# Peptides against a protein of PDB entry 5IXI: the designs that were tried, part 97

Target 1, 141 residues: chain A of PDB entry 5IXI
Amino acid sequence: TPLLDASSLEYLFAQGQYDLVKCLAPIRDPKTEQDGHDIENECLGMAVLAISHYAMMKKMQLPELPKDISYKRYIPETLNKSIRQRNLLTRMRINNVFKDFLKEFNNKTICDSSVSTHDLKVKYLATLETLTKHYGAEIFE

## One batch from the design tools (peptide; made by RFdiffusion4, then SolubleMPNN)

Design b2_p23_5_s4 (from b2_p23_5, 8 letters changed)
Fold by OpenDDE base, seed 1:
Structure b2_p23_5_s4 (fold): chain B 141 residues (1-141), chain A 23 residues (1-23)
Amino acid sequence: as target 1 above (141 residues)
Amino acid sequence: FVPNYEKMKKFFEDVAKTKRPEF
């Protein structure tokens, strides 16, 4: 496959987000309980990438984003439903961990390391390939 | 289960360091 240009990368990134959230590219089956936890962590990481990309494209700082911004719209719907079934305290902890990490990522990675939107898209798609079942096999070497 | 902050941190350590070829 030829090198992806900026337009192609943007398209694949958008489609990849849709496929992940809508479970059209289903996440891989966990091999162990810990593997299941790792998958969940990676899904939340994918949400951080997607939100950060959105913020960068809009040239908005995180405090300027809507207060209701959360992982909920950026993780697989199946996982979101699973999280909603957990007790209130657990859900609050998940929200806090996610928000804290999102803030730290923005400050220490986006600002300090000068990570570009291009880098975020590449990381997202690369992770999507390993996180989901056989996704990207025809796109990435 | 609550997500692990350190695992998430590890996930992002290589965002700018390791780039996959875009083929």
Scores: peptide ipSAE 0.169, ipTM 0.720, DockQ to the pose 0.619; fails the geometry check
Fold by OpenDDE base, seed 5:
Structure b2_p23_5_s4 (fold): chain B 141 residues (1-141), chain A 23 residues (1-23)
Amino acid sequence: as target 1 above (141 residues)
Amino acid sequence: FVPNYEKMKKFFEDVAKTKRPEF
């Protein structure tokens, strides 16, 4: 297999984020309603990974991030459009759950140094393989 | 649909343990 050094991993992580958000690597089709919920949950998880990685790379604490930080720029554009069409109460709940989780993840996982930027990139890319249609098959062969 | 907080926690439980061969 091709050598995957730190620089290559950084490149693949950046490209993977772009592919997910721009739907160049489209998310897999849900097999059931529950599967659809799991897919959306994983997409929001991917947003947490991306934001956390950004914060770690910039050596920023979560309170130092923009107050309007959200999942919107870190999830597939199709999903973002779908969420925007939901009612106000639902959107508020999604925002609150996301923000609460992001805070907890930052405080209890990132700040205690239990997770590195390397770990986040690996988790992100590994999730892309299962979340999207046929992504990454050649990377880990 | 609103995401489940506990399911999100489970998503991250293996972050530090997730590894793949790099060669």
Scores: peptide ipSAE 0.172, ipTM 0.718, DockQ to the pose 0.586; fails the geometry check
Fold by OpenDDE base, seed 2:
Structure b2_p23_5_s4 (fold): chain B 141 residues (1-141), chain A 23 residues (1-23)
Amino acid sequence: as target 1 above (141 residues)
Amino acid sequence: FVPNYEKMKKFFEDVAKTKRPEF
């Protein structure tokens, strides 16, 4: 793969976020029910990466983020629609799991400076290539 | 279905060392 400089990485990260949310880079088809669950977990992980990156760039901590911060704008729109159709209790559990994980990730990883914005972008793009059907294929074709 | 917290933790275990896939 080609070596990416900082500016190229920033561009691809921004575009990748848009492509994932807008389903321009559609997530792969699940092979099993468990595979579908794994895909949803990875999508929520992608939301954590995106939000954490945003917070780091704005030099703000989680307590300074809006109280209603959630995964809704950071996951594929198709998945968001699916989650909205689930019952209230399930949605509450999803919200709690996400918020708890986001808090833990930021407190134990970001605040300890063990992860940089560069690392987040690389992880995001690397996951995007495996999570989606054909992302990045055009670069190598 | 509710996403699994522990699976999410595993997802982030390699964040600091993650490399972009190579061809």
Scores: peptide ipSAE 0.175, ipTM 0.729, DockQ to the pose 0.472; fails the geometry check
Fold by OpenDDE base, seed 3:
Structure b2_p23_5_s4 (fold): chain B 141 residues (1-141), chain A 23 residues (1-23)
Amino acid sequence: as target 1 above (141 residues)
Amino acid sequence: FVPNYEKMKKFFEDVAKTKRPEF
């Protein structure tokens, strides 16, 4: 089967980010409690992908990114709202886990050039298909 | 609930092996 060309991939990646954040592509319902945890982990992973792609496109390293860089603008608004309702300690831990992972991903994966912007877009869209209820049915086989 | 760092690492382990989008 033919792969998406670069322009189509770029379009779908941009649209997919918007659809995920705005919940136009709603995340799937958890089958179990652990599945719910996995969904949140995947959403944060999606944020890392999006931020890393942004940084690479802007030719910026992590320390050069705005100090307010966070998962908040890159996860479903429903999840962001849920996280904001959690206690301060939990929110701090979430923030620390995210920042630590983003830092590691930047230093060990992006800086080593082991992952391209193309790889990030592919992973993002592939995850979006499994993470959301109906997304990708018309795109993926 | 706090997201799992190791699960996030695992999320990226297969980035190069992920099936590419196709029409």
Scores: peptide ipSAE 0.172, ipTM 0.726, DockQ to the pose 0.562; fails the geometry check

Design b2_p23_7_s1 (from b2_p23_7, 12 letters changed)
Fold by OpenDDE base, seed 4:
Structure b2_p23_7_s1 (fold): chain B 141 residues (1-141), chain A 23 residues (1-23)
Amino acid sequence: as target 1 above (141 residues)
Amino acid sequence: MYFWSVEEFIEWFNSIEVDEARF
């Protein structure tokens, strides 16, 4: 039996999303230039997980989600500010990449049900432990 | 900035290790 019950997991997942976006759990410093790229890609991935969880909870398919759905509200505010300062072409590419991630992931969640809402929560939290500075130490240690 | 392909994104997701004792 897992240590966390369903209610506790739901709470931690909600709090984790808030902490990531509000930078209460700040993203870690990149070790290399490539590491920095990976961090930003993971942030986009985290947005996909959060949105997919929302969609599954609401029993919504991808076409039923708001057409203007974006990563912007689901990534660290500091990163969002950084992206907004980048040139138009870069911002367009980021948006396209995110849309592609979301579309493909939707095929694996809503369409084939291979990923559950539980899976999304635990993988989201597990990623926070590696993506952010010192996350989880106060919760599990 | 280097952007992941969809395949790299899926690989990332699948590579996330979960401690089943905790979750």
Scores: peptide ipSAE 0.627, ipTM 0.928, DockQ to the pose 0.818
Fold by OpenDDE base, seed 5:
Structure b2_p23_7_s1 (fold): chain B 141 residues (1-141), chain A 23 residues (1-23)
Amino acid sequence: as target 1 above (141 residues)
Amino acid sequence: MYFWSVEEFIEWFNSIEVDEARF
């Protein structure tokens, strides 16, 4: 049996989302330009996981989600500020990439029940450990 | 600026290591 029970996992997942967005768990410094791109892609991925978990918990299909659903509320505020300063074309590309991730994740994993809410929570938290500076050291040591 | 393809995104998700003893 895992160390974390279901209730503890749910709490940590919710807190982890808050910590990531509010930069209480700041993202790590990129080592290279490509690493910086990978970090941004992972942040978009984290937004997909969070939104997908929300949809599953509410028993909502992707088409039932608000049409204005965006990554903005689910990524670090520092990254969101950086993105807002980029040119329109870049912002459009980011939005399109996110929409594609969300759509295909829904089609390939959520709809066929190959990924559970449990899977989303643990993969989200596992990513926080590597994506942020010293997140959950007291738990993940 | 480089963005992942959908395939790369799915590969990333599948590659995330989970400690089954903790979670």
Scores: peptide ipSAE 0.624, ipTM 0.927, DockQ to the pose 0.852
Fold by OpenDDE base, seed 3:
Structure b2_p23_7_s1 (fold): chain B 141 residues (1-141), chain A 23 residues (1-23)
Amino acid sequence: as target 1 above (141 residues)
Amino acid sequence: MYFWSVEEFIEWFNSIEVDEARF
């Protein structure tokens, strides 16, 4: 059996979202320019996971989600501030990319019932451990 | 800025390794 029970997993998932957004678990420094791009894409991915989990918990279909749903509340605040400073075209691209991720993720995984809320939580937390500088060291060591 | 394609995003998701002993 896994080390974490369902309640502990739920708690860590909620706390992990908070820590990522509030930069209490700061994202790691990029090793290369491409690594920096990957970090930002992973942050968008984390937003997709969080929103998808929310939708599943609320038993909402993608069309039932608010049309103005955005990654903004689900990514690190520092990254959000950085994005807001970028030009309009770039911000539009980011928004489109995110929406494409969300739509396809919903179609290919959620609608296919191939991904559970459990899967989303554990993959979210697993990503936090690699995306942030030293996440989980104080908990799991 | 380079953005992942949808395929790259899905590949990323699938590539996330989960320690089944912990989670």
Scores: peptide ipSAE 0.626, ipTM 0.928, DockQ to the pose 0.853
Fold by OpenDDE base, seed 1:
Structure b2_p23_7_s1 (fold): chain B 141 residues (1-141), chain A 23 residues (1-23)
Amino acid sequence: as target 1 above (141 residues)
Amino acid sequence: MYFWSVEEFIEWFNSIEVDEARF
């Protein structure tokens, strides 16, 4: 039996999202330039997981989501601020990458039903442990 | 700047290890 019950998992998932966005759980320092790119990609991925979970809970498919759906509310605020300062072409690329991730993941979560809301929460939290500095030490140690 | 392909994104998701004892 897992240590966390359903209610605890819901709480930690919600809190984890908040901590990531508000930078209370700051992302780890990149070891290389490429590592920095990987971190940003993971942040976009985390946004996809969060949005997909939301959509599944609301029983909404991708076409039913707001047309202005974006990663902006689901990534660290510091990263969002950084992205805003990048040139138009880069920002367009980021938007397109995110949209592609979300679209494809939608096919696997909502349409394919191969991923549950539980899976999304635990993978989100597991990623927080590796993506951020010392996350979870206070609750899992 | 390097961005993941959709395939790389899916691979990343699948590679995330979950401790079943905790979650």
Scores: peptide ipSAE 0.627, ipTM 0.929, DockQ to the pose 0.824

Design b2_p23_7_s2 (from b2_p23_7, 13 letters changed)
Fold by OpenDDE base, seed 2:
Structure b2_p23_7_s2 (fold): chain B 141 residues (1-141), chain A 23 residues (1-23)
Amino acid sequence: as target 1 above (141 residues)
Amino acid sequence: MYFWTVEEFINYFNSIKVDESFF
């Protein structure tokens, strides 16, 4: 029997999203330039999980999601600001890659029911623990 | 920036250790 009930998990997932985006749970410092790129990719991955969860909860297909749904609202604000400072071509590339990735992820995981909302929340929180500096120490020890 | 493939992404997340007893 899980220690956390469904409501508690939902709360932690929601709070974790808020903490990540608002940088209340700051992402870890990169050890190298490559590590920095990996951290950014992990953050974008967190956005994929969050958006996929949202879509599943709303029983919406990705093409049906509002046009304003973007990684921008699901990544740390500091990273979002950093991306906004990059050149237009880079930003367009990021947008397109993310969109295509989200679509492919949905097709390979959500559409065939291989991933549940529970799985998304668990993976999100587990990633949050490793991605951030101090988050979840009391929960994931 | 080079973003992961979906397969790489899934493999990465599956590599994250999760104590399932909590969830």
Scores: peptide ipSAE 0.257, ipTM 0.773, DockQ to the pose 0.695
Fold by OpenDDE base, seed 4:
Structure b2_p23_7_s2 (fold): chain B 141 residues (1-141), chain A 23 residues (1-23)
Amino acid sequence: as target 1 above (141 residues)
Amino acid sequence: MYFWTVEEFINYFNSIKVDESFF
């Protein structure tokens, strides 16, 4: 039997999202410029997982999701602020790339039910441990 | 900034160690 029941996992997933966005679990420091870019990409990936989970829980397909759903509310606030400071063309590129990625991810994994909400939560929390400085050390070590 | 492909993304997450007994 799993250590965590479904309700506990749901709670940890929700708390983890909150901690990431509010920077209560700060993202790790980049070691290089490329590492910094990778960290940002990982954050955007976390948004993909979160949005996909939301869609599945609502039994909605991506085109049916509210138009205001974007990566902006699912990434660390510090990163969101950083992105907002970039030029318009860069921001538009990020938005378009993210939309296309989310669509492709959904078509390849979510639509065929190859990924469950349970999988998304587990992957999210596991990634949170590696992406942040010290999150989950007591839980996953 | 160049975002990952979906394949790279999936591979990344599959590479993360998960203690299945925990969940």
Scores: peptide ipSAE 0.258, ipTM 0.775, DockQ to the pose 0.667
Fold by OpenDDE base, seed 3:
Structure b2_p23_7_s2 (fold): chain B 141 residues (1-141), chain A 23 residues (1-23)
Amino acid sequence: as target 1 above (141 residues)
Amino acid sequence: MYFWTVEEFINYFNSIKVDESFF
């Protein structure tokens, strides 16, 4: 029997998203330049998980998602500001890469596999714990 | 900025230690 029931998991998932985006759970400090890039990728990955969960909950396919659904609302605000400060070409590349990635991820994991909303929430929270500073110490220890 | 492939992404997330007793 899991320690967290379904309602608790749902609550933690929602709170975790809020904490990540609002930087209440601050991202860990990069150890190297490459680690910094990995952290950004992890944040974008969090957006993929969150958006996929949203799509599944709304029973919508990716083309049916609102056009305003993007990584911008699912990553830390500090990172979002950083990305917005980059040149237009870079931002376009990020947007296109993310869009294509989300589509491919959806096809390989949502459509072609048995990934559930439960799995997404678990992976999200597990990643959040490693991505942020001391997050989950009060809950998972 | 280089983003992971889906395979790299999946492998990364699978490498994250998850205590299954909590979930």
Scores: peptide ipSAE 0.254, ipTM 0.771, DockQ to the pose 0.703
Fold by OpenDDE base, seed 1:
Structure b2_p23_7_s2 (fold): chain B 141 residues (1-141), chain A 23 residues (1-23)
Amino acid sequence: as target 1 above (141 residues)
Amino acid sequence: MYFWTVEEFINYFNSIKVDESFF
């Protein structure tokens, strides 16, 4: 019997997203410049998980997603602000990479029904714990 | 800037230890 019921998991998932975006759960400090880039990749990955969950819950395919669906709403606000300060070429690259990443992820996981909404929430929270500073220690210890 | 492939990212997720008893 799982410790968390479905309702509790839904709450934690929603709260975790909020905490990440609002930087209430601050991301870990990068040890190197490359580590900083890895952290950004992890944040983009978190956005992929969140958007995929959203799409599944709405029974929507990727082409049917609203135009306003972007990583911008699902990554830390500090990171989003940082990205907006980068040059046009870099921003275009990030946008294209994310779009392709989201598409490929869904093709490999969602389309073949290998991943459920439950799995996405669990993966999200587990990643959140490792990505942020001392987050969820009381839950995952 | 290096961006992960989807495969690399999936492998990263799978490397994260999750106590299944909690979920």
Scores: peptide ipSAE 0.259, ipTM 0.772, DockQ to the pose 0.704

Design b2_p23_7_s3 (from b2_p23_7, 12 letters changed)
Fold by OpenDDE base, seed 5:
Structure b2_p23_7_s3 (fold): chain B 141 residues (1-141), chain A 23 residues (1-23)
Amino acid sequence: as target 1 above (141 residues)
Amino acid sequence: MHFWSVQEFIDFFNSIEVDESFF
């Protein structure tokens, strides 16, 4: 496995986000009901990482982010479709929990610079490898 | 569906093993 420079890492991170959302790197099949919940949590976590990275790159605080920013364009389209099929109360709960989580995560990690953009990219790609069926096999041993 | 607490996510985040020498 070759070493990656900063430009290569940036490209892989951008491509990984695209592949996850467009389901070109499909998420793994759940083995149990709880595993299905874990997969959804990981996908929402990926959205947190992606949005946090975006905010850091724009040097924006979370309150400065557009009000319409959500997990929807940062998770697999298949999962987004599944969520849209759930009842209104469930969708509202997911939206509220996600927004609160994003705020708290940012306050604990991003605001005090305990997590860098580099950390977010490598953790995103590492999670992508375990979350999807075969993506990233050539990057990580 | 029960989403992770921030601490659970941070623990998960830190548990991901990455060979940072590649990056």
Scores: peptide ipSAE 0.258, ipTM 0.760, DockQ to the pose 0.639
Fold by OpenDDE base, seed 2:
Formats: sequence, C-alpha cells, structure tokens
Structure b2_p23_7_s3 (fold): chain B 141 residues (1-141), chain A 23 residues (1-23)
Amino acid sequence: as target 1 above (141 residues)
Amino acid sequence: MHFWSVQEFIDFFNSIEVDESFF
C-alpha cells in the first residue's frame, strides 16, 4: 500500500518545485569545486524534469512550448543569480546545453512514452531530497 | 566549468532510485 495517494504526490511535487526555486529547500553545500559543478548540473536536471512534466500535462511538444520557458524559472534563485553574473559566452553555452537536454531527453524518454508524469514527479522529489540539505526527511526516512 | 553531456544526464536520471511503495 502506497504511503502517498496521487493527489498528495501532485501537491508535494508542486510544493517541491516552489521550495527549490525560492530556496526554501536550500541546496546542499558543495564539498569541492567539482561537487559544485555537479550540483549545478543536477539543478539544471531538475528544470528538465519540471519542464518535461509541464509539457506532458499540456500535451505540447518542445517546439510548441512558449519561448519564455527556460531553466531560469525552474532552478534555485541563488543559482540563477550566479549564472547571470557569468559572461555572455558562458550563458549562451548554458542555454544551448539546456536546450539540448530538453530535446534529447524528450526524444529518448517522453516521445516513446518510456517515462510517465508519475516517474517525473517521484524522481524529482527523490533528487530534491538528496540535492537539498533537509528536504523530505519525513517522506524518505 | 564542466557540464554533463546529455547522455550523462540521462544516465543520472536513470540511476535515481525510488521506493515505489511510498507513491
């Protein structure tokens, strides 16, 4: 018997997105410089999951998504501010990498229906628990 | 800065383990 019903999972997923972006669930402190880069990659990954879920719920393909949808609304505000401080070429690289993430992820997982909205939510919350300092202790311990 | 390749991200995604009994 599952501990969470579908409505509870949907609520926790929505709340988790809000908590991550607003830094109410702060990301863990990096242990090394490389760990910091890994954390940033995981944050971008969280954005991929969130946007993919949004696209699936709206029954839209990536080219049909509004042009204003980017990682900026789906990553921690602190990381967004950090990225804004980087030079133009770096920001362009991040944008291109993220677009490629979305495209290839959708092509390899969403288009062939190998990943469901349920999978996206549970993996999002599972990653959120490991990525942040204290989130989800009551759920995953 | 080193960025993950798209494949590395997909591998990461697939490596995320969840307890389905919770959901």
Scores: peptide ipSAE 0.253, ipTM 0.758, DockQ to the pose 0.823
Fold by OpenDDE base, seed 4:
Order: structure tokens, then C-alpha cells, then sequence
Structure b2_p23_7_s3 (fold): chain B 141 residues (1-141), chain A 23 residues (1-23)
């Protein structure tokens, strides 16, 4: 018998998204400059999972998603502030890379039904445990 | 910043240990 039913998993997933974005579950401290880049990439990856889950739940394809959907609302606010302070060319690059990445990810995983909403929630929560300083300690022990 | 390829991203998340007993 699983410890979490579908409703509990949905709740934890929603709470996890909130905690990550609001920095209630702060991201771990980088050990090196490269580690810092990896953390940022992981955060952007979390946005991909969250947006993909949203799209699947709404039964929408990427071209049908609202134009206001961006990584900006799905990453830690501290990271979003950091990105906004970078120069215009850098921000444009991040935006374009993310959009292309999201499209490619969905084409390879969502469109062929290889990934379910359940899978996305599980992967999201599991990533929170490793990405943040203390999240998941009580849930995944 | 160099963002991952989709395959690198998939590999990364697949490498994360998930205890299926919780789900």
C-alpha cells in the first residue's frame, strides 16, 4: 500500500511548487561557480516540469498555452530577480533557450505519452529534495 | 550559462532516486 494516495500527491506537488517559488524551500548553496550554474539549470528544469504538468492537466498543447506562461513564474523568486538584473542579451538568450527546450521536451515526452502527470509530480518532488536545503527530509525518509 | 540539452535533462532527472514505496 502506497504511503501517498493521488490526492496527497497532488497536494504535496502544489505545496512544493509554492515553496520553491516563494523560497520557503530555499535552493541549496552552490559549492562552486559551476555548481551555481547547475543549480540554475535545475531550477529551469523544474519550470519545464511544472509547465508541462499544467499543460497536460489543461489538455493543452504548447502552442495553445497562454502567452504569459514563462519560467519566471515557476522558478525561485530570488533566481528570477537575479536573472532580471542581467543584461538584455543574456535575458533574451535565456528566454529563447527555455522556449526551445520546453518545446523539444514536450515533443519527446509528452506528445508520445511517455510521461504522465503522475511521473511529473514524482520527479518534481524528488528533485526538490536534492535542489533545496531541507525539503523532503520529512517526506522521503 | 549553458543550459542542458533535453537528453541531459532527462538523464539528470532519471538519475534522481525515487522511493516508489511512497507512491
Amino acid sequence: as target 1 above (141 residues)
Amino acid sequence: MHFWSVQEFIDFFNSIEVDESFF
Scores: peptide ipSAE 0.257, ipTM 0.759, DockQ to the pose 0.693
Fold by OpenDDE base, seed 3:
Structure b2_p23_7_s3 (fold): chain B 141 residues (1-141), chain A 23 residues (1-23)
Amino acid sequence: as target 1 above (141 residues)
Amino acid sequence: MHFWSVQEFIDFFNSIEVDESFF
């Protein structure tokens, strides 16, 4: 049997989102330049998971999501500020890549019901543990 | 700035080990 019940998982998922965005759970330091890029990709991935969970909870298709639903609200504030400092073409690329991530993830997983909201929360918290400094050690030990 | 392909991204997340006993 799982150590966490549904209510505990929901709480940790919500708190984890808050901690990530507000940098209360700071992202890990990159070991290499490529690792830095991977960290950014992982952060965008966290946004994909969070938005997909939101869409499922609201019973909304991706095209029905409000335009204000973007990665900007679901990534660390430090990363968001960094992205805002980049040139227009780079920001456009990030937006397009993220849109493609959402679209393909939805098509491959959500539309065929292969992923549940439970799966998204579990994957989110697991990724959060690897992405941040020492997060989850107190939860999973 | 280098981004993973969407498939590489999905593969990465799928590769993350999750102990289902905790959830």
Scores: peptide ipSAE 0.248, ipTM 0.756, DockQ to the pose 0.801

Design b2_p23_7_s4 (from b2_p23_7, 10 letters changed)
Fold by OpenDDE base, seed 3:
Order: structure tokens, then sequence, then C-alpha cells
Structure b2_p23_7_s4 (fold): chain B 141 residues (1-141), chain A 23 residues (1-23)
């Protein structure tokens, strides 16, 4: 049995999303170039998790998701600003990669039902602990 | 920018370690 009840987990998940996007929990500094790439990919992944959770809560199927759904509101604002400064081809690639991640993950979460909303919350929060600087230090002590 | 493949993304998700306190 989890130590956190459903309400507490929901609260932490919501707050975690806010903290990530608003950079209240800033992403960690990359140790290498590859680490920097991993950080950005993880941010895109976090967007997929957040959106997938939203879709599941709203009982939305893949075709029902907005066609213009984007990672922009689900990643750190600093990263979003950085991406906006990149060239068009790079931005297009990011969009395509994100949509591919979302499509595949949506198939698993909604169609296959192999991932629950609970799984998404805990995986999201677990990632925040490693992706950001000192996240959870005040919450889990 | 170097991007993960879809397979890499799924592997990343599956590799996320969750503390037992969440189960």
Amino acid sequence: as target 1 above (141 residues)
Amino acid sequence: MKFWSVEDFINWFNSIKVDESFY
C-alpha cells in the first residue's frame, strides 16, 4: 500500500507539474552533452506523461485529442523559450518526435490500458526528483 | 539536438525507478 493517499498524490502531481513548468523546480545542470540531450528528451517525456494523464482522466481517445496539442505548456518555460529560438527545422523535428512519443504512449495508456493514471503520477514525480535540482527535499523529508 | 527514438522513450519510461512508498 502506498504511503501517500490518492488525494495527496493528486496534489503532489499537480504541484509538480506547476513547479516544473514555472521553473520553481529548475532542471538540473547537464554533466555532459549527452546528458543535456537526455534532459531535454525527458522534458518532452514529462509532457507526454502529463497529457496522457489528462486524456485518461477525461476518458479521451487518441483521435479525440486536440490536433494542435503541444508540449509547450508542459515543459519548463526556460526550455520552451530556448526551443523557440531554434531554427524551423529543429522545431519541426521536436514537434514530430513529441507527437510520435505521444501517439505510442497513448496506445499503451488508453488502448492497451497497461499504464494507469496512478502509474503516470508516480513516474512523473519520480522523474522530477532526478530531473530537477533538489526536488522533493522539502516534501519527502 | 539529439532525439530519442520511440523505443528509447518507452525504455526510459520503463526504467524510471519509483520508490516503494508509492505502491
Scores: peptide ipSAE 0.665, ipTM 0.936, DockQ to the pose 0.734
Fold by OpenDDE base, seed 5:
Structure b2_p23_7_s4 (fold): chain B 141 residues (1-141), chain A 23 residues (1-23)
Amino acid sequence: as target 1 above (141 residues)
Amino acid sequence: MKFWSVEDFINWFNSIKVDESFY
């Protein structure tokens, strides 16, 4: 029997997205340069999970998503501010990497259905626990 | 900045550990 019912999980997932973007659950401080890279990649990954969940709930295929879809509204505002201060080449690389992640993940979610919306919610929340400072400790302990 | 490959991204997702009680 699941610890959380469907309604509770849906609420926590929605709240978790809000907390991450608004920095109410701030991302952890990087311990090394590589750790900093991993944190930013995970944030892009979180954006992919959130968008994929949205698309699945709306029963939309990837081509039906807005052509200007971006990670910007799905990552921490502090990280978004940092990215906007980087040079154009770096920003273009970030956009390309994100689009590649989203396209590949779409094959496993919307197209393949091997990953359910339930999987996306629980993995999103599980990542929040490790990506942010002390988030979800009460839920996962 | 160093970015994950698509393979790294998929591996990251698959490696996320979730408590079995959530399923």
Scores: peptide ipSAE 0.667, ipTM 0.936, DockQ to the pose 0.722
Fold by OpenDDE base, seed 4:
Parts: sequence; C-alpha cells; structure tokens
Structure b2_p23_7_s4 (fold): chain B 141 residues (1-141), chain A 23 residues (1-23)
Amino acid sequence: as target 1 above (141 residues)
Amino acid sequence: MKFWSVEDFINWFNSIKVDESFY
C-alpha cells in the first residue's frame, strides 16, 4: 500500500509541473559547466516525462501527438527564456534532441507499456527533489 | 550546451530512484 493515494499523487504531480515551469521551485544552481548541462538535459527530460504522461492519459500514440509538440511549456520559464536567446542552430539542435528523447521514450511508455503513468509521476517528483533548490523537503523527508 | 544521447537519457530515467513508499 503506497503512502500516497492516487489522488494525492496526481495532485502533487500537477503541482510539481506548475512549480517547475513557473519557477516556484527554482532549479538548483549548477556547480560546474557540466552540471549546468546536466540540469538542462534533465529539464528536457522532465518535459518528455510530462508530455508522455499526457499522451498516455489521453491514450494518444506518438503519431497522434501534434507535430509541433515542444518542450517550451514544460521546462522552467527561465530556461525557456535562455534558450530563446541562443542562436538558431542551437535551438534547432535542442528541438531535435528533445524529439529524439520523446520518440525513444514513447516506444517504452506507449508502445510497449513498460512504463506506467504512475511510474512517470513518481519519477517526475523524485527528479524535482534533486533538480530544484528546496523542493520536496516536507514530502520526502 | 552538451546534450545527452538517447541512451544517456534512458539511463538517466532508469537511474531515478523512487522511495518504495510511493508503491
């Protein structure tokens, strides 16, 4: 029996997405340049998790998702603003990388059902704890 | 920006540890 019931988990997941995007739970300060890259990659990963969860809940397959699906609404607004300031080639690269992540992950979440929506929620929240500065202390302690 | 490979991304996901209390 889980500590959190399904409704509570759903709420926390929704709130966590909101907190991440709106920077109410700000991402942690990078310790190194590599750490900064990891943080940004994790943010893209979080977008994949969020979108995959959405797709699964809507019973949508990858081809049914909008072709212009983007990470922009699923990453911290501060990071989104930063990306917008980068050159066109970099932005295109980010888009391609994100789409590759989403495609591969979709094969596991939607195509073969090896990952459940429950798994996505708990891993999303677990990542929030480590990705953001002070998130989850009251929940995970 | 240095991006993960798809494999790196999958490995990242698999490496995320979740407390058993969530199950």
Scores: peptide ipSAE 0.652, ipTM 0.932, DockQ to the pose 0.738
Fold by OpenDDE base, seed 1:
Structure b2_p23_7_s4 (fold): chain B 141 residues (1-141), chain A 23 residues (1-23)
Amino acid sequence: as target 1 above (141 residues)
Amino acid sequence: MKFWSVEDFINWFNSIKVDESFY
């Protein structure tokens, strides 16, 4: 039997998303420039996980999602503000990369049912533990 | 900024370690 029941996991997942976006669980400090890039990529990845979970819960396919779906509401607000200040080409690239991640994840994970909503929640939370400062130490240790 | 490839992204997801107690 799992440590967390379904309701508890659902709560933690929702709270975790909130904590990440609102920077209540701040992202870790990059140790190198490359680490900084990895952190931002992981944030985009987290957005993909959150959106994919939403789509699965609503029984929606990717084409049924709004065309203006964006990472903006699913990444740390501090990062979102930073991205807004970057030049147009960079912002366009970020948008394209995110859309590519989302599309590929849908094709190779959601469509083939290889990953459940449960898997998405636990992997999201597991990532929070490593992506943010001291998150979930009492829960995941 | 250096972005992951789509393959890198998928590999990242697959590499995420989850405690068995969550299953």
Scores: peptide ipSAE 0.676, ipTM 0.940, DockQ to the pose 0.764

